# Designs tried in a protein design run: peptides against a protein of PDB entry 6CSU. Part 69

Target 1, 51 residues: chain A of PDB entry 6CSU
Amino acid sequence: GALEELRGQYIKAVKKIKCDMLRYIQESKERAAEMVKAEVLRERQETARKM

## One batch from the design tools (peptide; made by RFdiffusion4, then SolubleMPNN)

Design b2_p22_6_s2 (from b2_p22_6, 9 letters changed)
Fold by OpenDDE base, seed 2:
Structure b2_p22_6_s2 (fold): chain B 51 residues (1-51), chain C 51 residues (1-51), chain A 22 residues (1-22)
Amino acid sequence: as target 1 above (51 residues)
Amino acid sequence: as target 1 above (51 residues)
Amino acid sequence: EEIEKVEKEWKEFMQKLREEAE
């Protein structure tokens, strides 16, 4: 019936949100890792110039 | 009715998911900032030793 | 109901994420 169909649709929608957020978190971690790598490289060069 | 209650529950769930993720993201940014600070300090010391 | 179960599971999921980040 209509209630069961709507229930199914809402559950599906929430599951999609969960998946989207997991993907977002993973992408955020990847971006953070790249940012750290770049910062480390810059710091090495800066420190070397000061020595 | 049942349909209205189900709709309300869905909306509540989505709002909670949103709030939890926003908090998680903020906390993650704070942790990342501290991690970068620590890494930068370590790299400065490492580079100095190699010079 | 199923929506309440989903909410509970999400709370548990978020808790695990916080613990993993520590």
Scores: peptide ipSAE 0.328, ipTM 0.745, DockQ to the pose 0.474
Fold by OpenDDE base, seed 3:
Structure b2_p22_6_s2 (fold): chain B 51 residues (1-51), chain C 51 residues (1-51), chain A 22 residues (1-22)
Amino acid sequence: as target 1 above (51 residues)
Amino acid sequence: as target 1 above (51 residues)
Amino acid sequence: EEIEKVEKEWKEFMQKLREEAE
């Protein structure tokens, strides 16, 4: 019925939101790792120039 | 009725998820900043020892 | 419908998060 169909649509929508959040978190972790890698390389160069 | 209650629960759940996500992002940024700070300090020491 | 509206708002929210991260 209409109620069961709407319930199904709500559950589907919430599941999509959850998946989007998890994907964003994963992508954010990957970006953070690359930023740290770049920062470490820059810091090595800066420290070397000052030594 | 049941339909209105279900709709209300869905909207409330989505709003809560959004708030939780924003809080998580903020806390994650703070942790990342502290991690980078610590990594920069360690890298300076390591580079200095190798120079 | 209300679900479509919420889904549209969510997509816009996620897009803004991605743009902020770039």
Scores: peptide ipSAE 0.346, ipTM 0.749, DockQ to the pose 0.520
Fold by OpenDDE base, seed 1:
Structure b2_p22_6_s2 (fold): chain B 51 residues (1-51), chain C 51 residues (1-51), chain A 22 residues (1-22)
Amino acid sequence: as target 1 above (51 residues)
Amino acid sequence: as target 1 above (51 residues)
Amino acid sequence: EEIEKVEKEWKEFMQKLREEAE
C-alpha cells in the first residue's frame, strides 16, 4: 500500500544519505593524510636547513 | 495519521544527520589542526636527533 | 514530492561540502 511504498522510499533515501556521508568522510581522511605527509616533509627539510 | 508521522520521522532524521555531519566536520578540522601541530613538533625533535 | 525535495537539498549540501574541501 501507499504507507509501505513511502516507508520503502524513505528507507532508501536515508541509506543513500548514509553512503554519501561515509564516502565524504573517507575522502576527507585521505586528503588530511596527504596534507600531513606534505607538512612532515616540509618540516624535515626546514629543520635540516636550520641545523 | 501514520503517513504524517512517517513523514515527520524522516524529516527529523535527515535534519539530525545534517547537523551531526556539520558538527563532525567542525570537530574533525579542530582535531586535524592539533594533529598537525603534534606531528610537526615530533618531526622537529626526530630530525634533530638524527642529525 | 517531499522526498525529491529533500534529495535535491541533500545533493546541494554535499556539493557545497566538496567545494569547501577543495
Scores: peptide ipSAE 0.346, ipTM 0.749, DockQ to the pose 0.530
Fold by OpenDDE base, seed 4:
Structure b2_p22_6_s2 (fold): chain B 51 residues (1-51), chain C 51 residues (1-51), chain A 22 residues (1-22)
Amino acid sequence: as target 1 above (51 residues)
Amino acid sequence: as target 1 above (51 residues)
Amino acid sequence: EEIEKVEKEWKEFMQKLREEAE
């Protein structure tokens, strides 16, 4: 019935939200890692130049 | 009834999830900034030692 | 109907997050 259908839709929607969040978090971690790598390389150049 | 209650629970849950995610993202950015700062400091030490 | 609206808003929200991260 309508109740069971809505329950199914709710569960499905929440699962999608969970997946979207996990994917976003993972992609964010990857971007952060690349940002750190780039910053480290720039810092090496700057530090070496000052020594 | 049960149908309206379930619908209300879903809407409320999604709104809460959105708020929680925004907070998480903000806190994650703050943690990332501190991580970069720490990494830069360590890199300065390492680079200076190698020069 | 209300659920569909919420799902649409969620989709748009996630899209904005991805765009802001780029």
Scores: peptide ipSAE 0.346, ipTM 0.750, DockQ to the pose 0.605

Design b2_p22_6_s3 (from b2_p22_6, 10 letters changed)
Fold by OpenDDE base, seed 5:
Structure b2_p22_6_s3 (fold): chain B 51 residues (1-51), chain C 51 residues (1-51), chain A 22 residues (1-22)
Amino acid sequence: as target 1 above (51 residues)
Amino acid sequence: as target 1 above (51 residues)
Amino acid sequence: GEIEKEEKEFEEFMKRLREEAA
């Protein structure tokens, strides 16, 4: 019935949200890591120029 | 120094990711709720047509 | 019932994600 369908739709939606979040977190972490890597490289180059 | 700046940048990036994630979750929940609402309305209309 | 169970599991999932990001 309508109640069972509603429950099913809600559960399915929650599962989708979990999957989307895991993917978002992974992509965000990768972007953050690349930003840190770029900063380290810039600092190394700057230090080398001062020597 | 460079190390402290790097640590600071990383922490700031992680905090931003956390905030973005919370916002994304809220928006996703709202979208899911609207989808469920639409489904319930469709079911009610279908039931009414059968009566 | 099932919805409440899923909501609790989601809350625990979010807790773990917050801890991982810390």
Scores: peptide ipSAE 0.248, ipTM 0.662, DockQ to the pose 0.245
Fold by OpenDDE base, seed 4:
Structure b2_p22_6_s3 (fold): chain B 51 residues (1-51), chain C 51 residues (1-51), chain A 22 residues (1-22)
Amino acid sequence: as target 1 above (51 residues)
Amino acid sequence: as target 1 above (51 residues)
Amino acid sequence: GEIEKEEKEFEEFMKRLREEAA
């Protein structure tokens, strides 16, 4: 009935939001990894010049 | 009624997801900062030994 | 900085999600 259909729609919407959040987390992790990579490279150069 | 309760449950679920994500982001920033700090220290040591 | 950028992107993301949930 109408209530069951609405329930289904709400559940679907919540699941979509959850998936979007997971995607954001994944993208954030990738960006963080690149940031760390860049920092490591800069640090190597800085350390090398001081040695 | 049942419809209002169902809507309420949906809103509650969405708000929970939002709050959980905000908390996650804060914790993630803290972890990332510590990770970078540790990595920089390790990199200095590694570079120093290779110089 | 990167953190500020991420926070801004997150807020925009949440804004979009709120709009979808409205």
Scores: peptide ipSAE 0.234, ipTM 0.671, DockQ to the pose 0.056
Fold by OpenDDE base, seed 3:
Structure b2_p22_6_s3 (fold): chain B 51 residues (1-51), chain C 51 residues (1-51), chain A 22 residues (1-22)
Amino acid sequence: as target 1 above (51 residues)
Amino acid sequence: as target 1 above (51 residues)
Amino acid sequence: GEIEKEEKEFEEFMKRLREEAA
């Protein structure tokens, strides 16, 4: 019935949100790692040029 | 009725989860930004000392 | 490290989400 279907949709929505969050955190970790890597390199170059 | 109440509960729950997600994302971004700032500063110092 | 900290915080967040959905 309608109630069971809605409950099912709720569960599905929550599961999707959880999945999206897991994906986000994983992608964020990867992006953060690359960002730091790139920033460190740029900063080394910039600092060296300023010395 | 029960259906209306369930619908309300579903909507409320989804909204709350979405809000929590957005907050988490925002806080994560802020933490990441601070990490980068700190890393840049440390790298400047370290690079300078190695010059 | 900070990544591990974030992972832990995320796991705690997910735990709260699970509890809320239960």
Scores: peptide ipSAE 0.206, ipTM 0.653, DockQ to the pose 0.056
Fold by OpenDDE base, seed 1:
Structure b2_p22_6_s3 (fold): chain B 51 residues (1-51), chain C 51 residues (1-51), chain A 22 residues (1-22)
Amino acid sequence: as target 1 above (51 residues)
Amino acid sequence: as target 1 above (51 residues)
Amino acid sequence: GEIEKEEKEFEEFMKRLREEAA
């Protein structure tokens, strides 16, 4: 019935929101990993120049 | 009624997901800061030993 | 910076979510 259909739609919407947030987290982690890599390389170069 | 209750449950679920996400982001920032600090220190030490 | 950009993008995303829940 209409009630079950609405319940299904709400559950589906919540699942979509959850997935969107998980994707955001994943993409953020990937960007963070690249930033850390760049920072490590920069630090290595700076340390070497000071030796 | 039942429809209003379902709507309320949906909104509550969305709000919970939002709060969980915000908390995750805050905690992630704190962890990332510590990880970067540790990684930079480690890299500096390793580079120095190789000089 | 990138962190600020991420925060703004998240806020915009949350705004859309709030509109959907309304």
Scores: peptide ipSAE 0.229, ipTM 0.668, DockQ to the pose 0.057

Design b2_p22_6_s4 (from b2_p22_6, 8 letters changed)
Fold by OpenDDE base, seed 3:
Structure b2_p22_6_s4 (fold): chain B 51 residues (1-51), chain C 51 residues (1-51), chain A 22 residues (1-22)
Amino acid sequence: as target 1 above (51 residues)
Amino acid sequence: as target 1 above (51 residues)
Amino acid sequence: DEVEKAMKEFEEFMKELEEEMK
């Protein structure tokens, strides 16, 4: 019935949200790693300029 | 630095997602309650027709 | 009570996410 259909839709939506959040966390970690690499590169370049 | 800014943006995004999800859950509960009420009403009407 | 179970699991997930942000 309509109630069971709504319940099914709710559960499906919650699962989707969970997946989206986990993906966002993973992508955020990857972006952070790239930012760290860029920072390290800049620091090394600055050190080289001072030598 | 850029990493700290990224962290700040990440935390802000997570907080927003949390709020959106909690709101969705609350609204879903309300919809479910209304659906239950509608089902009960229909069942009572069917019972009345059989009497 | 699958909806209630799903809600509790989701709330727990959100709590874990919040802790990771600290």
Scores: peptide ipSAE 0.080, ipTM 0.490, DockQ to the pose 0.231; fails the geometry check
Fold by OpenDDE base, seed 4:
Structure b2_p22_6_s4 (fold): chain B 51 residues (1-51), chain C 51 residues (1-51), chain A 22 residues (1-22)
Amino acid sequence: as target 1 above (51 residues)
Amino acid sequence: as target 1 above (51 residues)
Amino acid sequence: DEVEKAMKEFEEFMKELEEEMK
């Protein structure tokens, strides 16, 4: 019935959000890691320019 | 430093997302509850029309 | 009910995600 359908839609939405959030966190971690690597590289380059 | 700042920005972003998601879930629950109430009312009205 | 259970599980999931970021 309508109530069961509504409950189903809600559960589906929550599951989707969970998946989206997991993906977002994973992607953000990857981006952060890349930014860290880039920063380390910049620091090394700056040091090299000062030598 | 730059790394600490990046980490801080990441944490801030995730916290914001968490808050947004919790708010979304709360609002969706409220909407669902209202829809259920409306459905119950419709069912009662339909029953009344059949009597 | 299942909706309430799902909501609680989601909140717990969000807490776990927050801890992973620390």
Scores: peptide ipSAE 0.081, ipTM 0.486, DockQ to the pose 0.256; fails the geometry check
Fold by OpenDDE base, seed 1:
Structure b2_p22_6_s4 (fold): chain B 51 residues (1-51), chain C 51 residues (1-51), chain A 22 residues (1-22)
Amino acid sequence: as target 1 above (51 residues)
Amino acid sequence: as target 1 above (51 residues)
Amino acid sequence: DEVEKAMKEFEEFMKELEEEMK
């Protein structure tokens, strides 16, 4: 019936948003890791320039 | 340091997303409830027309 | 690791939300 269909649409929408948010968080972690690597490289280069 | 700042930004982003999802779920429930009310009204009107 | 902890807490929160929708 109409109620079951509405419930199904609601659950589907929430599941989609959950997946999108988890993907966003995973991508954010990857970007953060790359920024850390870049910072380590800069620190090593600065140390080398001071030598 | 840079690592702690990046982790802080990540945690802040996750907390924001959590709050946004809670709000979305609440608003979706309210919309679903209104759709159910509208359906009940239509059903009652259809019954009345058949009388 | 605070980041890992935050991720686990968020995943648990999303599971609870799905259960409440049933």
Scores: peptide ipSAE 0.079, ipTM 0.479, DockQ to the pose 0.254
Fold by OpenDDE base, seed 2:
Structure b2_p22_6_s4 (fold): chain B 51 residues (1-51), chain C 51 residues (1-51), chain A 22 residues (1-22)
Amino acid sequence: as target 1 above (51 residues)
Amino acid sequence: as target 1 above (51 residues)
Amino acid sequence: DEVEKAMKEFEEFMKELEEEMK
């Protein structure tokens, strides 16, 4: 019935959102790692220029 | 520092997503309720036409 | 780690939402 279909759609939507959130978290971690690498590189370059 | 800011942004994003999900669920429930009301009305109208 | 804690809390929240849909 209509109620069962609605429940199915709701579960599907929640699962999709969960996947989207997990992907967002993973991408955020990757961006954070890249920012750290860039900062370390800048610090090394600045140190080299001061020597 | 940049790392602390990134962590803050991440936590903020997760909280926002949580709120968006709660809103989505509430809106979904409201849509479901409206669909049920519409179906009941159609059934009553069809019954009336058959009488 | 606050980020890890927030992630775990979100996962638990999602599980609760799935249970409410049953």
Scores: peptide ipSAE 0.080, ipTM 0.483, DockQ to the pose 0.257; fails the geometry check

Design b2_p22_7_s1
Fold by OpenDDE base, seed 1:
Structure b2_p22_7_s1 (fold): chain B 51 residues (1-51), chain C 51 residues (1-51), chain A 22 residues (1-22)
Amino acid sequence: as target 1 above (51 residues)
Amino acid sequence: as target 1 above (51 residues)
Amino acid sequence: SLEEKIDEQIKELEEESDKIVK
């Protein structure tokens, strides 16, 4: 009925948002790891130049 | 009616999830920024010691 | 952005649920 359909739509929306969030978090972690790696490399080079 | 009220509750719940997720992301970004800052500082010190 | 994606999901829920209550 209408109530079950409405409940189904809510659950579907929540699950979709959950999936989008988890994907975003995973991609963000990967980008952060690469950012740290690049920053560490740059800092090593810059520190060495100042020595 | 009851159906309209339930619809309103579901929409409100999803909007609450949105708010909580955005807050989590913001806090995660702040923690990541502090982590990078600390790593940069450590790398400067370690690189200097190896020179 | 993620926020835009979530807003789209909310909009979809609002539109689909509105059809049920009418």
Scores: peptide ipSAE 0.432, ipTM 0.791, DockQ to the pose 0.807
Fold by OpenDDE base, seed 5:
Structure b2_p22_7_s1 (fold): chain B 51 residues (1-51), chain C 51 residues (1-51), chain A 22 residues (1-22)
Amino acid sequence: as target 1 above (51 residues)
Amino acid sequence: as target 1 above (51 residues)
Amino acid sequence: SLEEKIDEQIKELEEESDKIVK
């Protein structure tokens, strides 16, 4: 009935939000890892130049 | 009616989830920034010791 | 953005649920 359908729509919305959040987190982690990698390299180079 | 009330509650719940997620992201970014800061410091120290 | 995607999902829920309760 209408009640079950309404409940279903709520659950669907929540699940979609969950998926989008998980994807965002995963992509963010990947970007962060690359950013750290680049930062470490730059830091090593700069430190070496100052020695 | 009951269905309208339930609809309102579901929408409110989803909006609450949104708020919680945005807060989580903000806090995560702050933690990540501090982590990078610490990493940069450690990298400088380690590089200096190897010179 | 993620927020925009979530807002769209909320909008979809609002529109779809409105059709049920009318």
Scores: peptide ipSAE 0.429, ipTM 0.790, DockQ to the pose 0.793
Fold by OpenDDE base, seed 4:
Structure b2_p22_7_s1 (fold): chain B 51 residues (1-51), chain C 51 residues (1-51), chain A 22 residues (1-22)
Amino acid sequence: as target 1 above (51 residues)
Amino acid sequence: as target 1 above (51 residues)
Amino acid sequence: SLEEKIDEQIKELEEESDKIVK
């Protein structure tokens, strides 16, 4: 009935939000890792130039 | 009616989830920034020791 | 953005649920 359908829509929305969040977090972690690599490389070069 | 009230409750709940998720992400970004700073510092010291 | 995606999902819920309560 209407109540069950309404509940179903709520659950669907929550699950979708969850999925989007998890995907975002995963992608963010990957970007962060690459950012760290780049920063480390830049820092090595900078330190070397100053020494 | 009961259906309208339930609908309102579901929407409210989803909006609460949104807020919690966004807060989590913001806090995560702040922690990530501090992690990068720490990594840069460690790399400077490591590079200097090797040269 | 993630927020925009979430907002869209909330909007979809609002629209779909509104059809049920009408």
Scores: peptide ipSAE 0.428, ipTM 0.790, DockQ to the pose 0.802
Fold by OpenDDE base, seed 2:
Parts: sequence; structure tokens; C-alpha cells
Structure b2_p22_7_s1 (fold): chain B 51 residues (1-51), chain C 51 residues (1-51), chain A 22 residues (1-22)
Amino acid sequence: as target 1 above (51 residues)
Amino acid sequence: as target 1 above (51 residues)
Amino acid sequence: SLEEKIDEQIKELEEESDKIVK
């Protein structure tokens, strides 16, 4: 009935939001890891030039 | 009616989920920024000691 | 963006649920 359909729509929305969030977090972690690697390398070079 | 009230409750719930997720992301970004700052400083010191 | 995607999911719920309560 209408009540069950409404409940189903809510659950569907929540699950989609969950999936979008998890994907965003995963992609963000990968970007952060690459950013840290790049920053560490740049900092090593900068410090070396100052020595 | 009862159906409209339930609809309102479901919409309210998903909007609350949105707010919680955005807050989590913001806090995570702040923690990541602090981690990068600390890593940069540590790397500077390590490189300096090797010179 | 993520926020835009979430807003679209909320919009879909609002539109689909509105059809039920009518």
C-alpha cells in the first residue's frame, strides 16, 4: 500500500545517499594520499636546496 | 493526515543525514589538514638532519 | 559535488513521496 511504498522510497533514498558518501570518502582518501606524497617530495627538495 | 505526516518525517530524516554527513566531511578535512602540516614539519626536520 | 548528489536524492524522495500522498 501507500504506507509501504513511502517507506520503500525513504529506504531507497537513504541507501543512495550512503553509497554516494562512501564513494566520496574513498576517492577523497586516494586524493589525500597522493597529495601527501607530493607534499613530502616537494618539502624534501625545498629543504635540500636550503642546505 | 497520517500519510503526509510520515512523508514529512522521512524527509526530515534524510535532511538530518545530509547535515551529519557534511559535518563529518568538514571535520575530516580539518583533521587531514593538521596531519599534512605535521608531516611537512617532520619531513623538513628529517631532511635537515641528513644534510 | 557530493552535496549536489545528496540534494538530488532528497529531491527525488520529495517528488516521489508527494505523488503518494496526493
Scores: peptide ipSAE 0.431, ipTM 0.791, DockQ to the pose 0.804

Design b2_p22_7_s4
Fold by OpenDDE base, seed 2:
Structure b2_p22_7_s4 (fold): chain B 51 residues (1-51), chain C 51 residues (1-51), chain A 22 residues (1-22)
Amino acid sequence: as target 1 above (51 residues)
Amino acid sequence: as target 1 above (51 residues)
Amino acid sequence: SLLEKIDEQIKELEEEGDKIVK
């Protein structure tokens, strides 16, 4: 009935949000890792130039 | 009626999930910023010791 | 963005809910 249908729509929406969040977290971790790597390399070069 | 009330509760629950995600994203960004800052400082010291 | 996707998901839920409740 209508109650079961509403419940189904809620569960579907929550699952979609969960999937989008998990994807965002994974992509953010990958971007963060690349950012740290790039920053480490830049700092090594900058510090070396000051020595 | 009961259906409208249930619909409202489901929408409220989904919006709560959105708010929790926003908080998580903000806290994650703050932690990432601190991690980068700490890594930059460590790399400066390490590079300096090698010069 | 993630937030835009979530907003669209909420909008879809609201619209489908309206159809069910009528």
Scores: peptide ipSAE 0.221, ipTM 0.697, DockQ to the pose 0.762
Fold by OpenDDE base, seed 5:
Structure b2_p22_7_s4 (fold): chain B 51 residues (1-51), chain C 51 residues (1-51), chain A 22 residues (1-22)
Amino acid sequence: as target 1 above (51 residues)
Amino acid sequence: as target 1 above (51 residues)
Amino acid sequence: SLLEKIDEQIKELEEEGDKIVK
C-alpha cells in the first residue's frame, strides 16, 4: 500500500545518501593525503631557502 | 492525514541527515587544516636538522 | 557535488511522495 511505498522510498533515499557520503569521505581522505604530501614538499624547499 | 504526516517525517529526517553531513564535512575540513599546519611545522624542523 | 546529489535525492523523494500521497 501507500505506507509501504513511502517507507520504501525513504529507505532507498537514506541508503543512497549514506553511500554518497562514504564515497565522499574516502575521496576526501585521498585528496587530503595528496595535499599534505605537496605541502610537505613545498615546506622543505622553503625551509632550505631560508637557511 | 496519516500519510501526509508520515511523508513529512521522512522528508524531515532526510533533511536532518543532510545537515549532519554538512557539519561533518566542515569539521573535517577544519581538522585537515590543523593537521596540515602541524605537519608543516614538523617538516620545517626536520629539514633544519638535516642541513 | 555531494551536496547537489543529496539535494536531488531529497527533491526526488518529495516528488515521489507527492505522487503517492496525492
Scores: peptide ipSAE 0.243, ipTM 0.716, DockQ to the pose 0.704
Fold by OpenDDE base, seed 1:
Formats: C-alpha cells, structure tokens, sequence
Structure b2_p22_7_s4 (fold): chain B 51 residues (1-51), chain C 51 residues (1-51), chain A 22 residues (1-22)
C-alpha cells in the first residue's frame, strides 16, 4: 500500500545518497593524494632552488 | 493525515542527511588542507637535509 | 556535483511522495 511505497521510496533515496557519498569520498581521497604528490614534488624543486 | 506526516518525516530525514554531508565535506577539505601544509613542511626539511 | 545529485534525489522523492499520497 501507500505506506509501504513511501517507506520503499525513502529507503531507495537514502541508499542512493549513501552510494553517491561513498563514491565522492573515494574520489576526494584520490584527488587529495595526487595533490599531495604534486605539492611534494614542487616543494622539492623550490627548496632545492633556494639552497 | 498519517501518510502526509510520514512523507514529511522521510523528506526531513533526507534533507538532514544532505546537511550532514555538507558538513562532512567542509571538514574533510579543512583536514586535507592541513595535511598538505604538514607534508610541505616535512618535505622542505627532508629536502634540505639531503642536500 | 554530489550536491546537485542529492538535490535531484530529494526532488524525486518529493514528487514520488506527492503521487503516493494522492
């Protein structure tokens, strides 16, 4: 009935949001790791030039 | 009625999840920024020692 | 974006809810 349908829609929406969030977190971690690597590389070169 | 109230509660719950996610994203960005700053500082010292 | 996806999901939930309540 209508109650079961509403419950089903809520659960479905929450699951979709959860999946999107998990994906975003994973992608964000990967981007952060790449950003750190790039920054470390730039910093090594900059430090070397200043010495 | 009961259906309208339940619908409202489900929508409210999903909106709360959105707000919690926004906060998480903001906090994660701040932590990432601090991690980069710390890594840059460590790398400056390490590079200097190796030269 | 993630936020845009969530907003769309909320919108869909609201629209489906309207249909169910009627």
Amino acid sequence: as target 1 above (51 residues)
Amino acid sequence: as target 1 above (51 residues)
Amino acid sequence: SLLEKIDEQIKELEEEGDKIVK
Scores: peptide ipSAE 0.241, ipTM 0.714, DockQ to the pose 0.731
Fold by OpenDDE base, seed 4:
Structure b2_p22_7_s4 (fold): chain B 51 residues (1-51), chain C 51 residues (1-51), chain A 22 residues (1-22)
Amino acid sequence: as target 1 above (51 residues)
Amino acid sequence: as target 1 above (51 residues)
Amino acid sequence: SLLEKIDEQIKELEEEGDKIVK
């Protein structure tokens, strides 16, 4: 019935949001790791040039 | 009726999830910025000690 | 973006809900 359909749609929406969040978190972690790596490399060169 | 009320509750719940996600994203960005700052500072010291 | 996807998901839920409650 209509109640079961609404419940089903709610659960489906929540599951989609959950999946998108997990993907976002994973991609964000990867981007952060690359950003840190790049920043560390730049900092090494900058510090070395000043020593 | 009950059906419309339930629909409203489901939409409200999903919107709350959205708001919680927005807050999480903002806090995550702030934590990432602090992590990068800390990593850069550590790298400066490490590189300086090796020069 | 993630937020745009979520907004679209909410919109779809609202539209589907409208069809169910009629």
Scores: peptide ipSAE 0.230, ipTM 0.705, DockQ to the pose 0.720

